# Designs tried in a protein design run: peptides against a protein of PDB entry 4PN1. Part 17

Target 1, 261 residues: chain A of PDB entry 4PN1
Amino acid sequence: KIEMNFLNKPIVPDTTKVISNFLTHYLITEPVEHVEIEAKLGTLIDLETQNRFEFPVMNETILNPEFNLRTRFESDMTASEHKYLNEFLNQAFRDSQKPGRLPFAYKHTKQVDLFYETEDNSRDKIRVSKNQSDNQVLACVKKRRVADLFLYCPNDAFDIRISISDELPVSMPSGNQQPSLTRLKDRVGYVHQEIKIDLTKTTQNDPVYDTTERHELEVEFGNIADLRDRAQKAKDGMEAPLFRRVQLFMDNVRILRREHS

## One batch from the design tools (peptide; made by RFdiffusion4, then SolubleMPNN)

Design b1_p9_6_s1 (from b1_p9_6, 3 letters changed)
Fold by OpenDDE base, seed 1:
Structure b1_p9_6_s1 (fold): chain B 261 residues (1-261), chain A 9 residues (1-9)
Amino acid sequence: as target 1 above (261 residues)
Amino acid sequence: SIDWSGTVS
């Protein structure tokens, strides 16, 4: 006979608990109404060295947000890295179509985001999103970054930023107002067990700066209602469903951040 | 079928 441990019951990794508590706060305790929860792959940059952050830890570590580590997060990767991840996910998609597996869903979208300044010159810009094919308005929102949680991953190709955002629907800007920024998004999206994985190539046209391209990979909770329900249960003393969902999310993130050409 | 031409590099 074999047992899991000397208590013969599952134990939850501390990382899962910390992230679960973080999510619970913004889902239940101080609930964000139009919440978006995503993880982006990128690099923690040391502001002093302008190189990847180095910290005296040997594995995945959630950084304490109460400490200023003098870092910035670059949610970008090289074109080659992005291409590799795309190929990797395509293969994962194909494999998931086999009998006995849960299949990926796939969607390709091309979107244009138009950013408008507010009359009060607030930091939060209005974003109008349109479908590139038919110019149909998809959304008009003000996105507010509520909170971030950073994971330093010294053994992997990427570090992670988990972000809580509030996407507030707002009225369309006046017709005479010009956008301050235009962003084209070419996105391929993969969904597995309601976890969304998006590869996005962004082309940004700035009136002041030259056109820039960005390559991003983000992992998002696709079912916020379910997640909120799980978080509520956790607040009520039943933590297991939330822990399982967070563990799934993080395992997907971990797979992706380890992949490199 | 999926549109593989939409893959991003």
Scores: peptide ipSAE 0.008, ipTM 0.530, DockQ to the pose 0.016
Fold by OpenDDE base, seed 4:
Structure b1_p9_6_s1 (fold): chain B 261 residues (1-261), chain A 9 residues (1-9)
Amino acid sequence: as target 1 above (261 residues)
Amino acid sequence: SIDWSGTVS
């Protein structure tokens, strides 16, 4: 027989604890009502050099938000990297359909996002999302970014931003309002064990600038109710369920950030 | 410990 360690008890990585505490705060302590929790693959950019920042660490590291490190996060990747990840996920999907595995779900969505200024001139814009095929409204929300947690990953192709957002459902803008911005989104979505993985190609037309394309990969908790329940249990002293869910989430992220063309 | 009360500006 073998044991896990000299205590023969599970041990939780510090990374898992930190992320779990971060999530618990915005799920339970100061709860965000319509919370969205996602991780995006990208690059921490040094504002001084405009290159990827080089932190003096040798592995995945959560950056302390109390320090201004003079960085920005770029969630964009190259088309080739995005294509590679798409092929990678397609293969993962196929493999998951085999007997003995838990299958992926797959969905390809093309939508247009229309952004409107709010009547009260609030900071956040109203986003109306429509299906490109039938022009049906998918959502009308005002999204507020609440908090970010950044992970520097020196051994991988991408760094990670975990974001807490509040997606408040709101009424449709008045008919006399014109959108200030429109974005076309071509999204391929994969769901495995209620973790959503989205590859999104965003096209934005600007009258002044050339058409810009952005390629993003995001990983999202697909069952917020379950996550909130786990977080509540953690606050009540039972942390294991939350830790396990966060570990699952992060393992998926770790797989993805290692893959690139 | 980190105070998570801060929000993104």
Scores: peptide ipSAE 0.101, ipTM 0.636, DockQ to the pose 0.106
Fold by OpenDDE base, seed 5:
Structure b1_p9_6_s1 (fold): chain B 261 residues (1-261), chain A 9 residues (1-9)
Amino acid sequence: as target 1 above (261 residues)
Amino acid sequence: SIDWSGTVS
C-alpha cells in the first residue's frame, strides 16, 4: 500500500501558499476591481553589477518585498530565446490536439497601443488599443500597477515577476489630444485550461530602451471571476481550490522558464 | 508573514 506521507494527506508547497495569500489579498481583502494577474519571464538585475542578481539560494525563491535588494526587473529576452519558445509552444499546441488531451486555443493578433497623458498629469497613462488591420478600437483603459512579487530562479534561464494590475476602463481621450507614445504589438497567444500564454514582440521608440524591439513572454490567469471565487473560499477557510489553481498556473510558468535552446 | 496592505507603485 502506498501513502503520500505519514499523514496520508496532500501537502501544499510553501511557494503555492505564499502566492495564494498574495492573490487573496488583492482579490478579496483589498480587492482590485478590474484586476489583471500575470507572470512575466525576465531577469532580476543587480543594480551594482548590471548582471543577473545572485542570491544565496539553490532553488525557486520568492523574494521578500520588505528588503531593498537593489535590483530591477527586465521583462525581456533575446529574439532567439523568443523564437525557441514560440516553436516549443507550437509543438505543445499540436500535441494537445491529439485524442485524450485538452486542446490549446491559438490566436495571432497585431495591435497598436496609443498612450495618452491624463488631465491631472498622473503617472498612469490612458492606453487605447486598436487592431492594426482595421483600426478597430479594442480597449481604452488606465492601467495601474498595484503589486509585484518576484521569484528568483537560479536553476532556470529566467526569473519571474508576478504582477497585480488594475485595468480601469475609461473614456476615450479628446480628439485634440495627441499620443505621447505609440507601441506596436505582435502577439501570439495560447490558451490552455483558461491560462493565457502570450509571446509578444513590441516595437517602439523609447529612450528607456536602447532597442526599438522587445520580446516578452507572459502568463495570465484567464478566468478572474473563478479565481476570485476560489480566493473567497480560501478566505473562508477552504484553501484547496485556490491552491490547485495557483499550482496549475505556476507549473505552466515553470515549464516555460526551464525551456531553452 | 508579509503585510500586503497598500500598493508597491
Scores: peptide ipSAE 0.086, ipTM 0.675, DockQ to the pose 0.103
Fold by OpenDDE base, seed 3:
Structure b1_p9_6_s1 (fold): chain B 261 residues (1-261), chain A 9 residues (1-9)
Amino acid sequence: as target 1 above (261 residues)
Amino acid sequence: SIDWSGTVS
């Protein structure tokens, strides 16, 4: 017989607590009404060296947002890395269909995102998403990035950005408006236990980037209502449900960022 | 560049 520790009780990793508090803030304390919470795999780039950021830590570390570390986050990976992750997730999907497992759901979508400037020249752009096959409007939203939390992961292929966004449904732009940006998205989506994992190939003409193609992997909380409920419970003194959900989310992220060809 | 032929469906 073995025990977990000298108390024989589970202990919550500090990372889980920090992230949970971060989420609770934007779910409950200063609630974002139409919140989207996602983690992207990418690379923290040191602006001074233009190489991957080097911080004197030896494992997964949440960076303090109050410090200007002079970094940028590149939410991109190579095509080969992206392909490998796709194959990995496909296998995970297949394995999850076996008896005794909770199955993945799978969806492949190709959409075009059209970005429009607002009439009021507000900071936020309107995004109209359409299905490429039939031009059906999938969504029309005004998205605002509210906050970011960065995880430096020196032992893994990727660093992580957890983002809080406000995605407000809005009316379609006027017919005479032209999009300021058009983005094609080829997305393979997996859902397991209401956590969404998306592999997205994005094609766009970007004046800032040399390449017009980006390969992204995103992990998103698929049930915000449940997450908000858990966060509220945490504020009320019951933290365990939130911790468990965040732990699940982060474990999925950790699995993915460790994978490489 | 990306080969999506390995997608589940």
Scores: peptide ipSAE 0.008, ipTM 0.508, DockQ to the pose 0.016

Design b1_p9_6_s2 (from b1_p9_6, 3 letters changed)
Fold by OpenDDE base, seed 5:
Structure b1_p9_6_s2 (fold): chain B 261 residues (1-261), chain A 9 residues (1-9)
Amino acid sequence: as target 1 above (261 residues)
Amino acid sequence: SIDWSGTYS
């Protein structure tokens, strides 16, 4: 007979606890009403060297936000890396359709995002998202970044930024207002066990500068209500459901950040 | 370029 450890009980990794606590804060303690929680793949860049950040650790580690490490996070990746991930996820989708597996859902969306300045000249812009084919309005929101948590992953191709955002639904801008910025988004979305994985190609046109293209991969919690419920239970002393959900989320992130062409 | 053809490719 084999036991897991000398207590013969599962133990929660410290990373899971830290992230769970982070999420609980913005779900329960200081709750964000229209919360979006996502992880993006990217690179922590040292502002001094403009190269990937180097820290004296040998594995995945959460950076302490209380310290200024003189870094920035770049959520962009090369077209080749993005293509590889696209192919990888397509294969994962196909494999999940086999008997005995939980299937992926898939959606391809092309939309245009129109950004408008607010009347109070706040930093937060109003984003109107429309379907690119029929110009149907999909959403009108004011998005505010609330908090970030960074994971330095020296053994993998990408570092991770976990972000808490508030996406406040707002009224449509006046018909006479012109957008300050327009972005085209080509997005393929994969959903597995209510965890959403999006590959997005963003194109921004500038009349003065050349068109810029960005390639991003993000992982998002698809069921916020359930996550909030789990976080509340954790506050009440039952942490296991939250830990399990965070572990699932992070395992998906870990799979993706290891994939590289 | 990115392959946006879907999962059936």
Scores: peptide ipSAE 0.008, ipTM 0.457, DockQ to the pose 0.016
Fold by OpenDDE base, seed 4:
Structure b1_p9_6_s2 (fold): chain B 261 residues (1-261), chain A 9 residues (1-9)
Amino acid sequence: as target 1 above (261 residues)
Amino acid sequence: SIDWSGTYS
């Protein structure tokens, strides 16, 4: 017989605990009503050098938000990296269809996002999402970024930004309004155990600059109600369910950021 | 248009 440790009880990695506490705050303590929680792969850029920031750590490290590290996060990757991850996820999808596995779900979507200024001149823009094929309105929301948590990952190709956002459903803008920004999104989505993994090519036209294309990979909690329930239980003293869910989420993120062409 | 040649079919 073997035991997990000298207490023979599970122990929570510090990363899991910190992230869990972060999520609990915005799920329970100061709850965001229409919360979206996602991690994006990208690069922490040193504002002074415009290169990837170098921190004196040897492994995955959550950066303390209380410190101004003079960094920005670039949620982008090369087309080749993006293609590689797409192929990687396609293979993962196929493997998951085998007997004895939990299957991925797959969906390919193409949408256009139209951004409108708000009538109240709020910083938050209204986003109208439409299906590119038939212009059917998919959503109309006002998205507000609430909080970020950054992970520096020196051993992997990408750093991580975990973001808390509020996506408030709002009424369609008036027909007299013109969009201030139009963005095309080509997205392939994979869902496994209610964790959403999206590869997105975003094309944005700029009247002054050339058309820009961004390649993003995001991992999102697909069942917020369940996550909120787990967070509430954690707040009430039973933390294990939340820790397990966060661990699953982070393991998926770790797989993706480690896999590079 | 956006090309997504690596998309799973």
Scores: peptide ipSAE 0.013, ipTM 0.428, DockQ to the pose 0.016; fails the geometry check
Fold by OpenDDE base, seed 2:
Structure b1_p9_6_s2 (fold): chain B 261 residues (1-261), chain A 9 residues (1-9)
Amino acid sequence: as target 1 above (261 residues)
Amino acid sequence: SIDWSGTYS
């Protein structure tokens, strides 16, 4: 006979609890109305050394946002790393189509994001997203970054930023307004159990600087309503459903951040 | 058809 532990009861990793509490805060306690929750793979950079941040820990560690660690997060990765992850996810997709597995869904999208200044000169710009092929408007939102939670992952190729954002739907800018910035996004999306995994190549033309490309991998909760429901249950004393969902999300993130070319 | 080249095509 095998038991899970000396109590023979499930135990929740501390990381899961911390993240769950973080999410619960912005889902329930101070609810973000149009919340987007995503994790990006990247690198925590020490502002003093401009190298990857070093902290005296030996494994995945959530950084306390109350402490100023003088770091920045770079969500960009090399083209080679991005390509490797793409190939990795392609293989994962193929394997998931086999009998006995839950299948991935796949979608390739190319969109252009047009950013417009607001009348109040707010930091939050209006983003109009259009499909590149037919110029159809996909979304018009004002996105506000609400909170970040950083995971330092010394054993892996990437660190993690979990972000809470508010994507407020807004009316289209007036026809007389010109976009202040245009970004082209080439995105391949993989969805498994309502967890979205997106590989995005972003091209930005700057009138002053050369064209820049960014390669990003993001993992997003695909069912916010369900997540909010789970968070509410957690506030009401039943935490298991939320913990399970967060665990699933983080396991997917952990798989991805370990992969590198 | 699936574009397995991803964002690189």
Scores: peptide ipSAE 0.018, ipTM 0.566, DockQ to the pose 0.016
Fold by OpenDDE base, seed 1:
Structure b1_p9_6_s2 (fold): chain B 261 residues (1-261), chain A 9 residues (1-9)
Amino acid sequence: as target 1 above (261 residues)
Amino acid sequence: SIDWSGTYS
């Protein structure tokens, strides 16, 4: 006879609990109305050395947001790394089409984002997203970053930023207003069990990275309503559904951040 | 059909 442990019950990793609590706060406690929850692969940079951050831990570690660790997060990777991950995900897609598996869905999108200043000179710009092929307006929003949670991953190719954002739908800017910034996005999207994995090549003038082209990989919760329901149940004392969903999300993130050419 | 070239097509 084999048992899971001396209680013969599943135990939840602390990382799952911490992230679950983080999500619950912005889903239920102080709910963000138009919430977007995503994890980006990137690198925690030590502001003093300008190299990857080194912290005295030996594995995946959620950084305490109460401490200023003098770091910045670079949500970028090399073109070669991005290409490798694209090929990796393509293979994962193919494998998932086999009998007995849950299949990936796939979509390739080319989008242009036009950013407009607000009349009140707010820091949050209006973003108009259009399809490059037919110039159809896909969205007009003001996106506000609400919170970040950083994971330092010393054994993996990438560190992780989990972000909570509010995407507020707003009216289109006036016809006489010119965009302050134009961003071209070439995105391939993979969806598995309502977890979205996007590889995006972005062309823009980036004031942070000082590059005209960026390569990003993001993992997003594709079913916010379900996630919010799970979070509510967690608040009500039933945590297992939320833990399972967060575990799934993080396992996908972990797979991706370990891959390198 | 799927464009397997991804963002590099």
Scores: peptide ipSAE 0.015, ipTM 0.523, DockQ to the pose 0.016

Design b1_p9_6_s3 (from b1_p9_6, 4 letters changed)
Fold by OpenDDE base, seed 4:
Structure b1_p9_6_s3 (fold): chain B 261 residues (1-261), chain A 9 residues (1-9)
Amino acid sequence: as target 1 above (261 residues)
Amino acid sequence: MIDWSGTYS
């Protein structure tokens, strides 16, 4: 018989613990009511060099938010990278349909996001999302970014931003209001064990600038209620369920950021 | 410049 270690007990990777604590704060300690938690693949850019940030570490590292590293996060990738990931996920989907596996769910959606200024002059705009095919309203929300956690990944194609947002449902804008911004989103979504993986191509028209296209990959916790429950248990001294869920989430992220053309 | 804020969902 083999044992896990000299204590014969599971040990939590430090990355998992740090992220778990981060999530617990915004789930339980200072709870965000309509919380959205997602990770985006992208690149940490050094503001001085405009190149990818370089940090003296050799593996996945959570950056301390207390330090001003003079970086920005570019949540974008090339069309070729995006296509590769799409093909990769399609294959993963197919493989998951085999006996003995937990299957992916798949959905392709095309929506239009209309952004409106708020009457109270809030910094956050109201977003109305509609289905492109039938113009059905899918959501009307005001999203507030609450916190970010950045992971520098020197061995992978992408860095990671984990974001906490408050997605507040709000009333539809008045009929006399015009959107300040319109975005088309072509999204292919994959769900596995309540972890959502979305590949999104966003097209935005600007009256001054040429049409811009953005390619994003995001990984989201699909069951916030369960996650909140796990976080509460963690606060009560039972941390294992939360750690396991965070580990699952991060493993999916790690798989994705290693894949590129 | 294009503002890409709000594209998080």
Scores: peptide ipSAE 0.010, ipTM 0.437, DockQ to the pose 0.029
Fold by OpenDDE base, seed 3:
Structure b1_p9_6_s3 (fold): chain B 261 residues (1-261), chain A 9 residues (1-9)
Amino acid sequence: as target 1 above (261 residues)
Amino acid sequence: MIDWSGTYS
C-alpha cells in the first residue's frame, strides 16, 4: 500500500490555501453581494523597466498585496497566442465529448458593451451589454473591482490576476445619456464542471486613441452559490471542499497559462 | 491612455 505522506493525510499547497483565504474573505467575512470571481491570463509588467516583472522566485508565487512592487497587469496576449488557446480549448472540448468524460459546454457570444457614467459621477461605470445581432439587452450592471490577487508565474507564458468584483444589477441609464465608451466583445465560452473559460476579443473605438483590440482569456467560478457554501464550511472548520474547488480552478488556470504557440 | 475599465466584466 502507498501512503501519500507520513501522516497519510492530504496536504494543501500554500497557493490553494492563500487563494482560498482570499476568496473566503470576500465571500463570507466581508461578503460581496453580487460577487464575480475570475482569473485573467496576462503579464505582470515592471513599471520601471516596462518588461515582464522579475522576482527572485522560481515558481508560481502569489504576490503579497501589502507590498507595492511597482507593477501593472496587462490582461492581454497576442492574437497568435489567443488563437492557439482557442484551438487548444476547441480540442479539449472535442475530447471531453467522448464517453467517460465530463463534457464541455460551448457558447459563442457577440455583444456590445456600452459604458455610462453614473449619476453620482463615481469611478464605477454602468455597463449595458447588448447582443450584437438583435440589440437585446443582456445585462445592465454597475461593476466594481473589489480586490486583486496577482500570481507571478516565471515558468509559464502568463501571469495571473485573480479578481473579486461586485457586479450590481442596476436600472438602465436614462435614454438621453450617451455612452462614454463602447466595446465590441467577441467571446467564445467554455464551461467545464461549472468553471467558465472565456476567450474574448475586445474592440474599442476611441476617436482620440483610434481603435484598439485586446485578446483576453479569463477563467471564472461559474457557481458562486456553491463556492460561497464551500467557503462557509471552511470558516466552520471544514476546509476540504473549498480547497478542492480552488484546486480545480487553479489547475485549469495552470493548464491554460502553460500553453503557448 | 485608453480606458479599460469594465473589461473584466
Scores: peptide ipSAE 0.013, ipTM 0.460, DockQ to the pose 0.030
Fold by OpenDDE base, seed 5:
Structure b1_p9_6_s3 (fold): chain B 261 residues (1-261), chain A 9 residues (1-9)
Amino acid sequence: as target 1 above (261 residues)
Amino acid sequence: MIDWSGTYS
């Protein structure tokens, strides 16, 4: 009786295509071996004004990385905003447990991250993550930021940074080596359809300076193997599976960035 | 273990 458009077929928004191409590059074209792909909520700050960046657009816009816009990204929010999002996600979790819905999984972790200098004194430090309760080693990695894609969202509380990272497993530092930095992480994780949503409260103690606290929300692709498979299919001419997965990811991000106290 | 208050318990 009615049709979607004059072709009567679904179309793919440019945002989905651009992000899909971005991901395909680092999944397939120049593949990152131990890739982590996440979106963080935050604020694009104009370096000149130190206020939120202003751009002559009226909706969600991917910024062209070829232009230096003189911005920085602050992946932080207020404690009240973070608390509100926690309550929001708790409610979403409860609602998803109802019949007819796909349920969230939930995990609360408290860990300590110990950062160590490398032998070559490279900028990338080794991170050893341990459970705070029993000091069990959870991971030992060297994380490298590979690429960023920024979304300016003038109508929402937060802007978005999509990051590609290489999280390389490495051997434990020598037993006599002392960490250069220690961070406590209180993290609640929600997983829905293999999309991982983490609320993290990070505390950093400094004997000289005051204790600093950060409140972050990140959305991560929970199944990289599947995503890589979809990206490969896209390179081979079948783009629909990748577009659908990216669309799902971005819709979750869009829900979260619109929610505020 | 589920903590319904999340990071704010």
Scores: peptide ipSAE 0.017, ipTM 0.521, DockQ to the pose 0.016
Fold by OpenDDE base, seed 1:
Structure b1_p9_6_s3 (fold): chain B 261 residues (1-261), chain A 9 residues (1-9)
Amino acid sequence: as target 1 above (261 residues)
Amino acid sequence: MIDWSGTYS
């Protein structure tokens, strides 16, 4: 009676394909061993105007990394926007606890990140993360940003940066070393269908931002093993599982970036 | 119990 299209089968949006290919590259083709994949809400800033970037497109657009668009990305929002999103997610959590829904999980954490220079003065610093309540070491890593993919979203409150990072576990710094930077993180985390949504208030001296306090929202793939499996299947010719997972991820991102106070 | 104040408490 009614069909999806003249082929009567699902069609995948181009955005999903592009992002899927991007992820597949760093999951399978040139695999990052300790990969973290996250999307941050923020603003693409035009370096010439110092205002939000204006590009001659009318909808969500993945920017081609081969072109220098003379932009920077601010992974920040106002305290009011951040608070609004917190309330929004709290409501979403409550609604998800109702019968017939898949529930959110929730966690509130406070940690301190201590950054240390390496003995060889390498570019990547060692980050020691500790729980603020008991000072227990949570992680000691060297995080390297591998790649970014930017989405310009002219109709939404925020633009998006999808980042591929490598979090290499390393040994603790020697006791005689002092941290070069200390960052406090107050984070509320929501997990739905293994997609992590984190609201983080960060306090630090940041050379990029005028204030020492930042408000960030990030969406992360919570099951990398599953994602890698899906990516491998995609490389082997079965793309649907990867497309579905990326679509889910992006729909969550889209919901969040449309919300504003 | 969930602390709904989030990062603002």
Scores: peptide ipSAE 0.013, ipTM 0.497, DockQ to the pose 0.016

